# Designs tried in a protein design run: peptides against a protein of PDB entry 3QIS. Part 49

Target 1, 334 residues: chain A of PDB entry 3QIS
Amino acid sequence: PSLELSRREFVFENVKFRQLQKEKFQISNNGQVPCHFSFIPKLNDSQYCKPWLRAEPFEGYLEPNETVDISLDVYVSKDSVTILNSGEDKIEDILVLHLDRGKDYFLTISGNYLPSCFGTSLEALCRMKRPIREVPVTKLIDLEEDSFLEKEKSLLQMVPLDEGASERPLQVPKEIWLLVDHLFKYACHQEDLFQTPGMQEELQQIIDCLDTSIPETIPGSNHSVAEALLIFLEALPEPVICYELYQRCLDSAYDPRICRQVISQLPRCHRNVFRYLMAFLRELLKFSEYNSVNANMIATLFTSLLLRPPPNLMARQTPSDRQRAIQFLLGFLL

## One batch from the design tools (peptide; aimed at target 1 D181)

Design b2_p20_3_s2 (made by RFdiffusion4, then SolubleMPNN; from b2_p20_3, 6 letters changed)
Fold by OpenDDE base, seed 1:
Structure b2_p20_3_s2 (fold): chain B 334 residues (1-334), chain A 20 residues (1-20)
Amino acid sequence: as target 1 above (334 residues)
Amino acid sequence: EKEFEERKEKVLKEAFEAKD
């Protein structure tokens, strides 16, 4: 069996968070026998590609002189955004197109990623006074490393943040402040807020706007701005309630006094973001006659975003744990 | 306007006036 490939080198320029890019190529059976093709893992890999890459179709049959189009789809989700923002991973891969009883054909994937405030830590964003696209990638790495160390110090209650350091961090990320301030200003009376999806084009504009500027007004509908806030919270590498406090939140869920004590032990940035979001959501609930928002809906929605189980416990989350997590958040909304 | 500024001030106060 033998294949002819129309292209073997693919370049994905300016890859962004949640922006699908597609490159297509053709494979043709230039042999005299039917063949089966498949993308296969490299020797040390479990998957045929990195999580941000997909081939469609990834396998198939070709009769002699038959041709099929294959799409290479690049999509950076919440699962890949953090490692791409830090430069730990890159838009580079090698695909192995295997022909059954035939040859391997190698495809080279390359490109560049544009960093996003989505998938960046709260600590790093609190240190960024400018849009993330104005920050050199090398400085993003330093900010994430420094942010990890400051998180650990804050959790250990060891060192008061020396107020004498020339650049005080923001109380909350400017990006989340902009999203929430917009929603406070314009969306409190928005019918079906957090119940109606945003427009995908508007979401992309909001992401690009927050990555590249400090806008006076966020573009798009209130629904798109509301969904952008949810996407931002979902994409955080460390949830607003740090994984270290997850179990204590569940254990305290029916004691409002202990719940507040657990929140006081969050790193400063996480604590401030949590309190800011709860203050917003409590205000939003006063307009329930206009926005159709209720405490149970909000608690259910935001619990999955703010109070995530640690990765090692995700598969073990019980219905009781979920109910405790919702009850924990309800104690801040009511 | 004034009611919005009062709400904003309240939210900022509730968020950042932690009696730490």
Scores: peptide ipSAE 0.029, ipTM 0.582, DockQ to the pose 0.623
OpenDDE base, seeds 2, 3, 4, 5: peptide ipSAE 0.014, 0.022, 0.023, 0.014; ipTM 0.486, 0.617, 0.621, 0.455

Design b2_p20_3_s3 (made by RFdiffusion4, then SolubleMPNN; from b2_p20_3, 8 letters changed)
Fold by OpenDDE base, seed 1:
Structure b2_p20_3_s3 (fold): chain B 334 residues (1-334), chain A 20 residues (1-20)
Amino acid sequence: as target 1 above (334 residues)
Amino acid sequence: DKEYEERKKKVEKEAFEAKD
């Protein structure tokens, strides 16, 4: 069997968080026998491609002189955004198109990723006074490393932050402040807030706006701005309630005093974001007659975002754990 | 809006001035 490929090199320029890019190529059976093709893992890989890449179709049969179009889809989800923001991963891969009883065909994937404030740590964002797209990638790496070290020091109750010569971190990320301030200003009376989905085009505009600017007003509908806040919280590498405190939040869920004490032990930026969100959501709940928002809905929605189980416990989350997690948040909403 | 500014200050105060 033999294949002819119309293209073998693919370049994905300016890849962004949640923005799908597609490149297409054709494969043709230029042989005299039917053939099966498949994308196969490289020797040391479990998957045929990186998590941000997909081939469609990834396998198939071709009759003699048959041609099929294959789409290479690049999509950076919440699962890939953090590692791309840090430059630990890149828009580079090699695909192996295997022909049964034939040869391998190599496809080269390359490109560039544009960093996002989505999927960046709260600690790093509190150190970024400018939009992330104005920050050199090397400086993003430094900010993440420095932020990790300061998180660890904060959790260990070690040295007071020497208030000296370094620019003071923001109380909360400017991106969170912008999203919440917008919702607080414009969305308190918005019917079905957090219940109606945003528009995908508006979500992309909001992401691009926050990545590139400090706007006076966020573009899009209140629903899109609300969903952008949810996407932001979901994309955080470390949730607003740090993984280290997850179990303590569940254990304290029915004691409001202990719940507050657990939150006080969060790193400053995480604690500030949590308190800011809870203060906003408590204010939003006063407008329930207009926005149809209730404490149970909000607690259920935000629990999965703010109080995520650590990766090693995700598969073990019980209905009781979820109920305790919801109850923990309810103690801050009521 | 004055009410917005008062509510904003309250939310910011509740977030950042809460004595641990």
Scores: peptide ipSAE 0.340, ipTM 0.887, DockQ to the pose 0.802
OpenDDE base, seeds 2, 3, 4, 5: peptide ipSAE 0.321, 0.235, 0.315, 0.325; ipTM 0.877, 0.832, 0.880, 0.879

Design b2_p20_3_s4 (made by RFdiffusion4, then SolubleMPNN; from b2_p20_3, 7 letters changed)
Fold by OpenDDE base, seed 1:
Structure b2_p20_3_s4 (fold): chain B 334 residues (1-334), chain A 20 residues (1-20)
Amino acid sequence: as target 1 above (334 residues)
Amino acid sequence: EEEFEERKKKVLEEAFNAED
């Protein structure tokens, strides 16, 4: 068996969060026998590609002189965005196209990623007074490392933030402030807010706008801006309620005093974002006659975003845990 | 407008001045 490949090197320029890119190539059976092809893992890998890459089809049969088009799809989801933003991972991979009883064919994937405020930590974003695309990637690494160390110090209640010569962090990320301020101004009377999906093109424009600028107005419909807020919260490497406090939130869910004490123990940026979001959502609920939004819907929606189980507990979340998590948020909405 | 700015101020005060 033998294959001919139209291309073996693929470059994905300017890869962005949630923006699909596709490159196509052809494989042809230039042999005299039918062949089966498949993408296979490298010796040390569990998957044939990185999480942000897909081949379609990833396997198939070719008759002699048959040709098939293969699409290489690059898509950075919430699951890959953080490691790409930090530069821990890159748009680089090697695919192994295996021919049954034949040869291996190597495909080289390369490119560049453009960092996003989506999938960046709240701590790092509070230190970014400029759009993330104006920040050198090397400085993003330093900001994430420093943010981790400040979070640990804040949780340990040990060191007052030394009022030294470093510019004071923002109280909340400018990106969250922009999204929420827009929704507060323009979306309180929006029918079916958080119930109607945004447009994908508008979502991409909002993401690009927040990554590259500090706009006076966010582009797109109120539905797209609302969905962009949900996407932002979902993409956070650590949820607004830190994983360390998850169990305490569940345990306190029926005691509003303990709930407030748990929130007071959040790192400053997380606490500020939580309070800001709850204040916005309480205001939004006053307009329920116009926006069709109710506390149970909002609590259910935002619980999955703000109060995520730690990765080790995700598979074990009980219906009782989910009800406690919803009840915890309801105590801040009512 | 004034009612909106007052609500915005309240939202910001509730978010940031809750040192209680």
Scores: peptide ipSAE 0.024, ipTM 0.601, DockQ to the pose 0.742
OpenDDE base, seeds 2, 3, 4, 5: peptide ipSAE 0.022, 0.023, 0.022, 0.023; ipTM 0.634, 0.595, 0.645, 0.624

Design b2_p20_4 (made by RFdiffusion4)
Pose (drawn by RFdiffusion4):
Structure b2_p20_4 (pose): chain A 293 residues (1-134, 168-310, 319-334), chain P 20 residues (1-20)
Amino acid sequence: PSLELSRREFVFENVKFRQLQKEKFQISNNGQVPCHFSFIPKLNDSQYCKPWLRAEPFEGYLEPNETVDISLDVYVSKDSVTILNSGEDKIEDILVLHLDRGKDYFLTISGNYLPSCFGTSLEALCRMKRPIRERPLQVPKEIWLLVDHLFKYACHQEDLFQTPGMQEELQQIIDCLDTSIPETIPGSNHSVAEALLIFLEALPEPVICYELYQRCLDSAYDPRICRQVISQLPRCHRNVFRYLMAFLRELLKFSEYNSVNANMIATLFTSLLLRPPPSDRQRAIQFLLGFLL
Amino acid sequence: SEDDEFFHEVREEMNELFRE
């Protein structure tokens, strides 16, 4: 049971939020007998690697002496973006490739991460006047820029918030917001609209903070009480919530053109603005509908 | 409404701050 590896060190340079990278290498069974390989957790872990990293394939069978290409894939999603933004985690790791009844092969993962305004808290963004990788703001300039673009160009956009944008443009929009305060956000209206949804979804703390979440559901049927729960939010969260509710009510005026109705808004934005740490789903859409109408 | 007025006010203030 022996393996030959084309390389054991891999570098993921300039890793960005939601941008896929692949570092590929070849495994060859140079032994005399067939072997089984698999990636294993390091002593006392649950997984063989961190969430932003994946091996494809992560296990297999090799006769002597067939070869197999292994793809080491890095993808920073909403699960890891905040800890990598913060530096609580780095683009580094060790993969232990394990031969069943045999040697262990140690693969070193290194590289660097570029922080994004996506996955950054509303509070910190309101405190930063300049782009992240160039008195606080009422709302983060990034969300203002996205909403400003949609307000200017997308009020009459057919199927706004119902058609997915382009992956390439989403990344261009994110990098644009990370590095600039542009005159125009690049990309189609559908891309800018989706980038907004991704922004809200990627927030480490939702627009409606986690501890106020349950109170919102309980209060879902009293508009006076719902508005008071909103008053308990920190200033920046309260402002973003009010700002978005006003923006969505503005879009509802053009529903005959942009097909944006209360039904779609409620089911789309409720889960983004009001996340927990069933029928609560119903009190939640009721909570949000109380503001839209 | 007050929220609509707030929305337009935030847009005006942000335009003045970053575009003027």

Design b2_p20_4_s1 (made by RFdiffusion4, then SolubleMPNN; from b2_p20_4, 10 letters changed)
Fold by OpenDDE base, seed 5:
Structure b2_p20_4_s1 (fold): chain B 334 residues (1-334), chain A 20 residues (1-20)
Amino acid sequence: as target 1 above (334 residues)
Amino acid sequence: SEMEEFFRRIREEFEKEFYE
């Protein structure tokens, strides 16, 4: 069997978080026999492609002289955004298109990624007084490494933040401040806030705005700004309540005194973000007659974002664990 | 409350840092 490929080199320029890009090519059976094609893993890989890439279709049959269109889709989700922001991964891959009893065909994928504040750690963002797109990639790497070390030191209660020679970190990320301040100013009376989805185009504009500027006003509807906050919290590499405290939050869920003690043990940035969000949500709940927001809805929504089970426990989360997690947040909203 | 005061303080600190 043999194939003819219309193209073998693909370039994805300016790849962004949550922005789908597509490139298409054709494969044709130029042989005299039917052929089965599939994308296969390279020798050292478990998957045929990186997590941000897919081929559609990824396998199929071609009769003699048959042609099929294949789409190469590049999409950076929450699952790939952190490793692309750090430069640990890049928009580069090699796909192996295999023919049964035939030849391998190599496809080269290349491009560039534009860093996002989405998927960046709270600690790193607290050190970024400028939009992330203005920060040199080399400095992003250093900020992530320093942020990891500072998180560990804070959790271990070892060294107070060396308030000395470096620029004083922000109390919360500017991106969280911008989102929450906008919602506080303009969305407290918004009917169905956090219940109505945003517009995808507006979400992309909000993400691009936060990545590239410090705006006076966030673009888009209140619903889009509210959803952008949820997406931001979901994309965090470490949730606002660190994984190390997850079980302690569940264990303390019905004791408000212990709950406050658990939160006091968070790293400074995480603790500040948690308190800032809870304060905002309590203000929002004062307007429940206008915005249709209640404590149970908010606790249920934000629990999955703020108090995530550690990756090793995700498959084992019980309905009881979920209820305890909700109860933990309710103790800060009421 | 302590939380309301914290929320107010954070807003005012950021307004000064980025818009003054």
Scores: peptide ipSAE 0.530, ipTM 0.945, DockQ to the pose 0.839
OpenDDE base, seeds 1, 2, 3, 4: peptide ipSAE 0.525, 0.517, 0.528, 0.523; ipTM 0.944, 0.943, 0.945, 0.944

Design b2_p20_4_s2 (made by RFdiffusion4, then SolubleMPNN; from b2_p20_4, 9 letters changed)
Fold by OpenDDE base, seed 4:
Structure b2_p20_4_s2 (fold): chain B 334 residues (1-334), chain A 20 residues (1-20)
Amino acid sequence: as target 1 above (334 residues)
Amino acid sequence: SEDEELFYEFRREFEEEFYE
């Protein structure tokens, strides 16, 4: 069997978080026999491509003189955003298109990624007084390393951050402040807030706005701004409640005093974000007659975002654990 | 509440830092 490929080199310029890009090419069976094709892993790889890439179809059958279109889809989800923001991974891959009883065909994927405040640590964002797109990638790496060291210090030492660091970190990330302040100012009376989905185009505009500017006003509907807050919280490399405290939150879920004590043990930025969000959500609940928001809905929604199980426990979350996690958050909303 | 006071404090600190 043999194939002809219309293209073998693909460039994905200006790849952004949650923005789908597509490139297409054709494969043609120029042989006299039917052939089966598949994308196969390289030597030592578990997958045929990186997590942000897919081929569609990734396998198939071609009759003699048959042609099929293959789509190469680049999509940076929450699962790839953090490693791309840090420059640990890049928009580069090699795909191996295999023919059964035939040869391999190599496809080269290249491009560039544009960093996002989505998928960046709370610690790093508290050090970023400028939009992330204005920060050199080298400085982003340094900010993540310094942020990790301060997180570790804050977990080990109840010592106030030494006032001697050249720039005082923000109490909360500017991005989460902007989202919450917008919702507080403009969305408290919004019917079905956090229940109606945002528009995908508006979500992209909000993400780009937060990545590139410090706006006076966030663009888009209140529903899109509300969903952008949920996406931001979901995309955090570590949830607002650190993984190390997950089990203690569940164990304390019915004791409000112990719950507050567990939250007091969070790193400063995580604790501030948690308290800021809970204060906002309590304000939002005062307008429940207008926005149709209630404490049980909010607790159920935000628990999955704020109190994620550690990766090693994700597959083991029981309905009881979920109910305890909801009860933990309810103790801050009521 | 302490968290309501903190909410208004953070709002003010950001308004002073980015908009004044």
Scores: peptide ipSAE 0.403, ipTM 0.917, DockQ to the pose 0.911
OpenDDE base, seeds 1, 2, 3, 5: peptide ipSAE 0.395, 0.387, 0.395, 0.403; ipTM 0.915, 0.913, 0.915, 0.917; seed 3 fails the geometry check

Design b2_p20_4_s3 (made by RFdiffusion4, then SolubleMPNN; from b2_p20_4, 11 letters changed)
Fold by OpenDDE base, seed 1:
Structure b2_p20_4_s3 (fold): chain B 334 residues (1-334), chain A 20 residues (1-20)
Amino acid sequence: as target 1 above (334 residues)
Amino acid sequence: SELEELFYQFREEFRKEFYE
């Protein structure tokens, strides 16, 4: 069996968080026998491609002289954004298109990723006074490493390093501030806020706006700005409530005094973001007659974003654990 | 409340840093 491929080299320029790119090519059975094709893992790989790449179809059957279109889809989700922002991963892959009882065909995937404030740590963003697209990639790596070290120092209650000549970090990321300030100004009376989805095009504009500028106003509907805040919180490499405190939050969920003590032990940036969000959400709840937002809805929605189980416990989350997590947040909203 | 004060503080600090 043999295949003819219309293209073997694919370049995905300016790949962005949550922006789908598609490249198509054709495969044709130029043989005289039917053939089965599949994308196969390389030696030592578990998957035929990186998590941000997909082939559709990834397998199929071709009669003689039959042709099929294959789509190569590049999509950076919350699961790939952090490692692409840091440059740990890149928009590079090799796909192996295997022909049963035939030869392998290699496809080269290349391109460039544009960093996003989405999927960047709270600590790094607190040090980032300029839009992320203005920050050199080398400096992003350094900021992420330094941010990890400061998070650890903050958790250990190590003496604040002397306020050395480093620029004072922001109390909260500018991106969170912008999103929340917009919602506070314009969305407090928005009916069905956090219940109505945003528009995908508007979400992309909001992401691009936050990555490239410090706007006076965020573009898009209040629903899109609200969803962008949810996406931002979901994409954080470390949730607003650090994984180290997850179990203590559950254990304290029915004691409001212990809950406050647990939050006081968060790293400065995480603690500030948590308090800022809780303050905003409490303000939003004052307008419940207009926006149809209630404490139970908000606690249920934000619990999955703010209080994520550690990766090792994620598969074991019980309904009781979820209820405790909701109760923990309710103690700050009421 | 302490949270309302913090909310106001964060808003004013950012406004001064980026828009003043």
Scores: peptide ipSAE 0.424, ipTM 0.927, DockQ to the pose 0.838
OpenDDE base, seeds 2, 3, 4, 5: peptide ipSAE 0.414, 0.411, 0.414, 0.417; ipTM 0.923, 0.924, 0.924, 0.924

Design b2_p20_4_s4 (made by RFdiffusion4, then SolubleMPNN; from b2_p20_4, 11 letters changed)
Fold by OpenDDE base, seed 5:
Structure b2_p20_4_s4 (fold): chain B 334 residues (1-334), chain A 20 residues (1-20)
Amino acid sequence: as target 1 above (334 residues)
Amino acid sequence: SEEEELFHQFREDFHKLYYE
């Protein structure tokens, strides 16, 4: 069997978080026999492509002289954004299109990724006083390394941040401040806040705005700004409540005094973000007659974002654990 | 509350940092 490919080189320019890009090509059976094609893993890989790439269809049959269109889809989700922001991964891959009883055809994928504040650590963002697109990639790597070291020191209750060394970190990320301050100013009376989804185009504009500028006003509807905050919290590599404290939050869920002690043990940036968000959400609850927001709805929504189970426990989360996690957060909203 | 005061303090500190 043999195939003809219309194209073998694909370039994805300016790949962004949550922005789907598509490139298409044709494969044709120029042989005299039916053939089965499939994308196969390289020798050292478990998957035929990187997590941000897919082929559609990824397999199929072609009769003699049949042609099929294949779409190469590039999409950076929350699962790939962190490793692309750090430069640990890149928009480069090689796909192996295998022909059963035939030969392999290699496809070259290349491009560039534009870093996002979405999927960047709270520690790195607290050190980042300018928009992420203004920060050199080399400095982003250094900020992530330094952020990891400061998280570890803070968790170990080691030496307080040397108040005398270079540029004091922000108390909270500017992106969280911008989102929350906008919602506080403009969305407290918004009916169905956090219940109505935002517009996808507005979400992309908000992400691009936060990545490139420090605006006076965030663009888009209050619903889009509210959803952007949820997306931001979901995309964090480490949730606002660090994984190391997850079980202690569940164990303390019915003791408000112990809950506050657990939160006091968070890294400074995580603790500040948690307190800032809880204070905002309590302010929002004062307007429940206008915004239809209640403590149970907010606790249920934000618990999955702020208090995620560690990856090793995700498959074992019980309904009781989820209820304890909600109860933990309710103790800060009531 | 102490947390409400902290919320407003953060709002003011960032406003000064970026818009003054």
Scores: peptide ipSAE 0.411, ipTM 0.922, DockQ to the pose 0.886
OpenDDE base, seeds 1, 2, 3, 4: peptide ipSAE 0.402, 0.388, 0.403, 0.406; ipTM 0.920, 0.916, 0.920, 0.921

Design b2_p20_5 (made by RFdiffusion4)
Pose (drawn by RFdiffusion4):
Structure b2_p20_5 (pose): chain A 293 residues (1-134, 168-310, 319-334), chain P 20 residues (1-20)
Amino acid sequence: PSLELSRREFVFENVKFRQLQKEKFQISNNGQVPCHFSFIPKLNDSQYCKPWLRAEPFEGYLEPNETVDISLDVYVSKDSVTILNSGEDKIEDILVLHLDRGKDYFLTISGNYLPSCFGTSLEALCRMKRPIRERPLQVPKEIWLLVDHLFKYACHQEDLFQTPGMQEELQQIIDCLDTSIPETIPGSNHSVAEALLIFLEALPEPVICYELYQRCLDSAYDPRICRQVISQLPRCHRNVFRYLMAFLRELLKFSEYNSVNANMIATLFTSLLLRPPPSDRQRAIQFLLGFLL
Amino acid sequence: DDNFLHEFMDEMEEEVDPYR
C-alpha cells in the first residue's frame, strides 16, 4: 500500500468571498497491491478540513498502479466569510490523506484571504467611510450603493427579485464594493438585485438582531407592538430595516412593471431580514407584511 | 413617511460624496 503524489503543497492566493479556486494533483498507487485512500480528520476533529475547503474526490480505490486526480477546492461561502474577514481564521490547513492500513500523507494548505464588505457587520460598515480594501453612516455605503442603483434603473425592471443575476457580475459587484465607491455599479439589474439579497444573507448579524427575533414573532399581530420591537434595534439595524421597508414599498408602486408584489416580497425578504440563531414562518411574514402595507 | 426614502437617500448621498 503505497502512493506517489505529484505534489504535497498547495497555495490559494488572493482568496475572495464566493470565488472558487481549484488546486489539482495526481495520486498514483506505486505499490504492488491495491490500496484505499481517504482524507481523515486530524486528531479530535469532526471533518478532515475546514468548511471553505473540500477534496474531490475525498476517497477512492486504486489498483497498482492506476492514477487519480484530486481536486482541492476552496470556496469561501457565507458560512466562513466573517471569520476570514475578521482574521479569526486564515487560509491555512493540513489535509491528512490516509491509506487504509498504511502511511499517512500530509498535504499543506496555505494562501491568503481578501476581506469583503460582504459578511461584515452593519455596525463596522457604518463606521468605515472608505471601501474595505481600497459620526457613523446612517446605513452602510455598500447597501446604499446597491439600493441607489436599483432605485435609479430597476423600478420598471421586469421580474425584479425573481430572475437570478450572472455569477460573473455578482463577483464584479462584490469586488467593486470592496474596493471602490463607484459612479455606477457594474452588471444587470438582476445581478445588482441578487447582490443585495446576498449582502443581507451574508450579514453576520441579521438586519433584525437574533435576540429580537422571538419577540418579533410574538408581537407579529400588533402593528404598534411590532414597531416598538424595531425601536429596540441598534441605530444602524433600525435604519437599515426602515430604509429597506421604504425601498420595498417604493417598488410595490411599480408592481405592474416589475412584478414585485407583497406575496413575493414577504416570502423573499422575511428569511433574509429575520433569521433565527413552521408556523413561525407565518408570524414572520405577518411581521414583515405589517410594515409593507 | 411617503417621502422618507427620497429624503434619506439624499442625506446618504451627502454623507458618501466626500469620499468618492

Design b2_p20_5_s1 (made by RFdiffusion4, then SolubleMPNN; from b2_p20_5, 12 letters changed)
Fold by OpenDDE base, seed 3:
Structure b2_p20_5_s1 (fold): chain B 334 residues (1-334), chain A 20 residues (1-20)
Amino acid sequence: as target 1 above (334 residues)
Amino acid sequence: DEDFLKRFMEELRKQIEPYQ
């Protein structure tokens, strides 16, 4: 069996978080026998492609002289955004199109990724006083390394933050301030806030706005701004409540004094973000007659974002653990 | 609570305003 491919090299320029790109090519059976094709993993890989790439279809049968279109879809989700922002991964891959009892055909995938404030650490964003697209990639790496070292020092209670005035980190990321300031000003009376989905086009505009500028006003509806905050919190490499404190939050869920002590042990930026969000959400709950928002709904929604289980425990989360996590947040909303 | 939130937001504004 043999195949003819219309193209073997693909370039995905300016790949962004949550923006789907597609390229298509054709494969034709120029042989005299039916053939089965499939994308196969390389020798050391578990998957035929990186998590941000997909082929559709990834397998199939071709009769003699049959042709099929294959779509190569590039989509950076929350699961790939952090490693692409750091430059640990890149928009580069090699796909192996295998023909049963035939040859392997190699496809080259290349391109560039544009960094996002979504999927960047709270620590790095607190140091980032300019939009992420204005920051050189080399400096982003340095900011992430420095962020890790300061988080570790903060958890160990070892070194007071060096008080050098010009290099002081922000108390919270500017992106969180922009989102929450907008919602506080314009969305407290918004019916079904955090319950109605935003528009995908508006979400993309908000992401691009936060990545490229420090606007006076965020574009889009209150629902899109609210959903952008949820997406931001979900995309964090580490949740607002650090993984190291997850179990202690569950264990303390029914003791409001211990809950406050656990939160006091968070790194400075995480603690500030948590207190800021809880203060905002308590304010939003005062307008429940207008916005239809209640403490149980908010606690349920934000628990999955703020207090996610460590990756090693995620598969073992019980209904009791979920209820304790919700109860922990309720103690800050009521 | 409202007074804390407003004060905190104003402190954040003052930290970010030099970079706008």
Scores: peptide ipSAE 0.508, ipTM 0.942, DockQ to the pose 0.824
OpenDDE base, seeds 1, 2, 4, 5: peptide ipSAE 0.500, 0.503, 0.496, 0.506; ipTM 0.940, 0.941, 0.940, 0.942

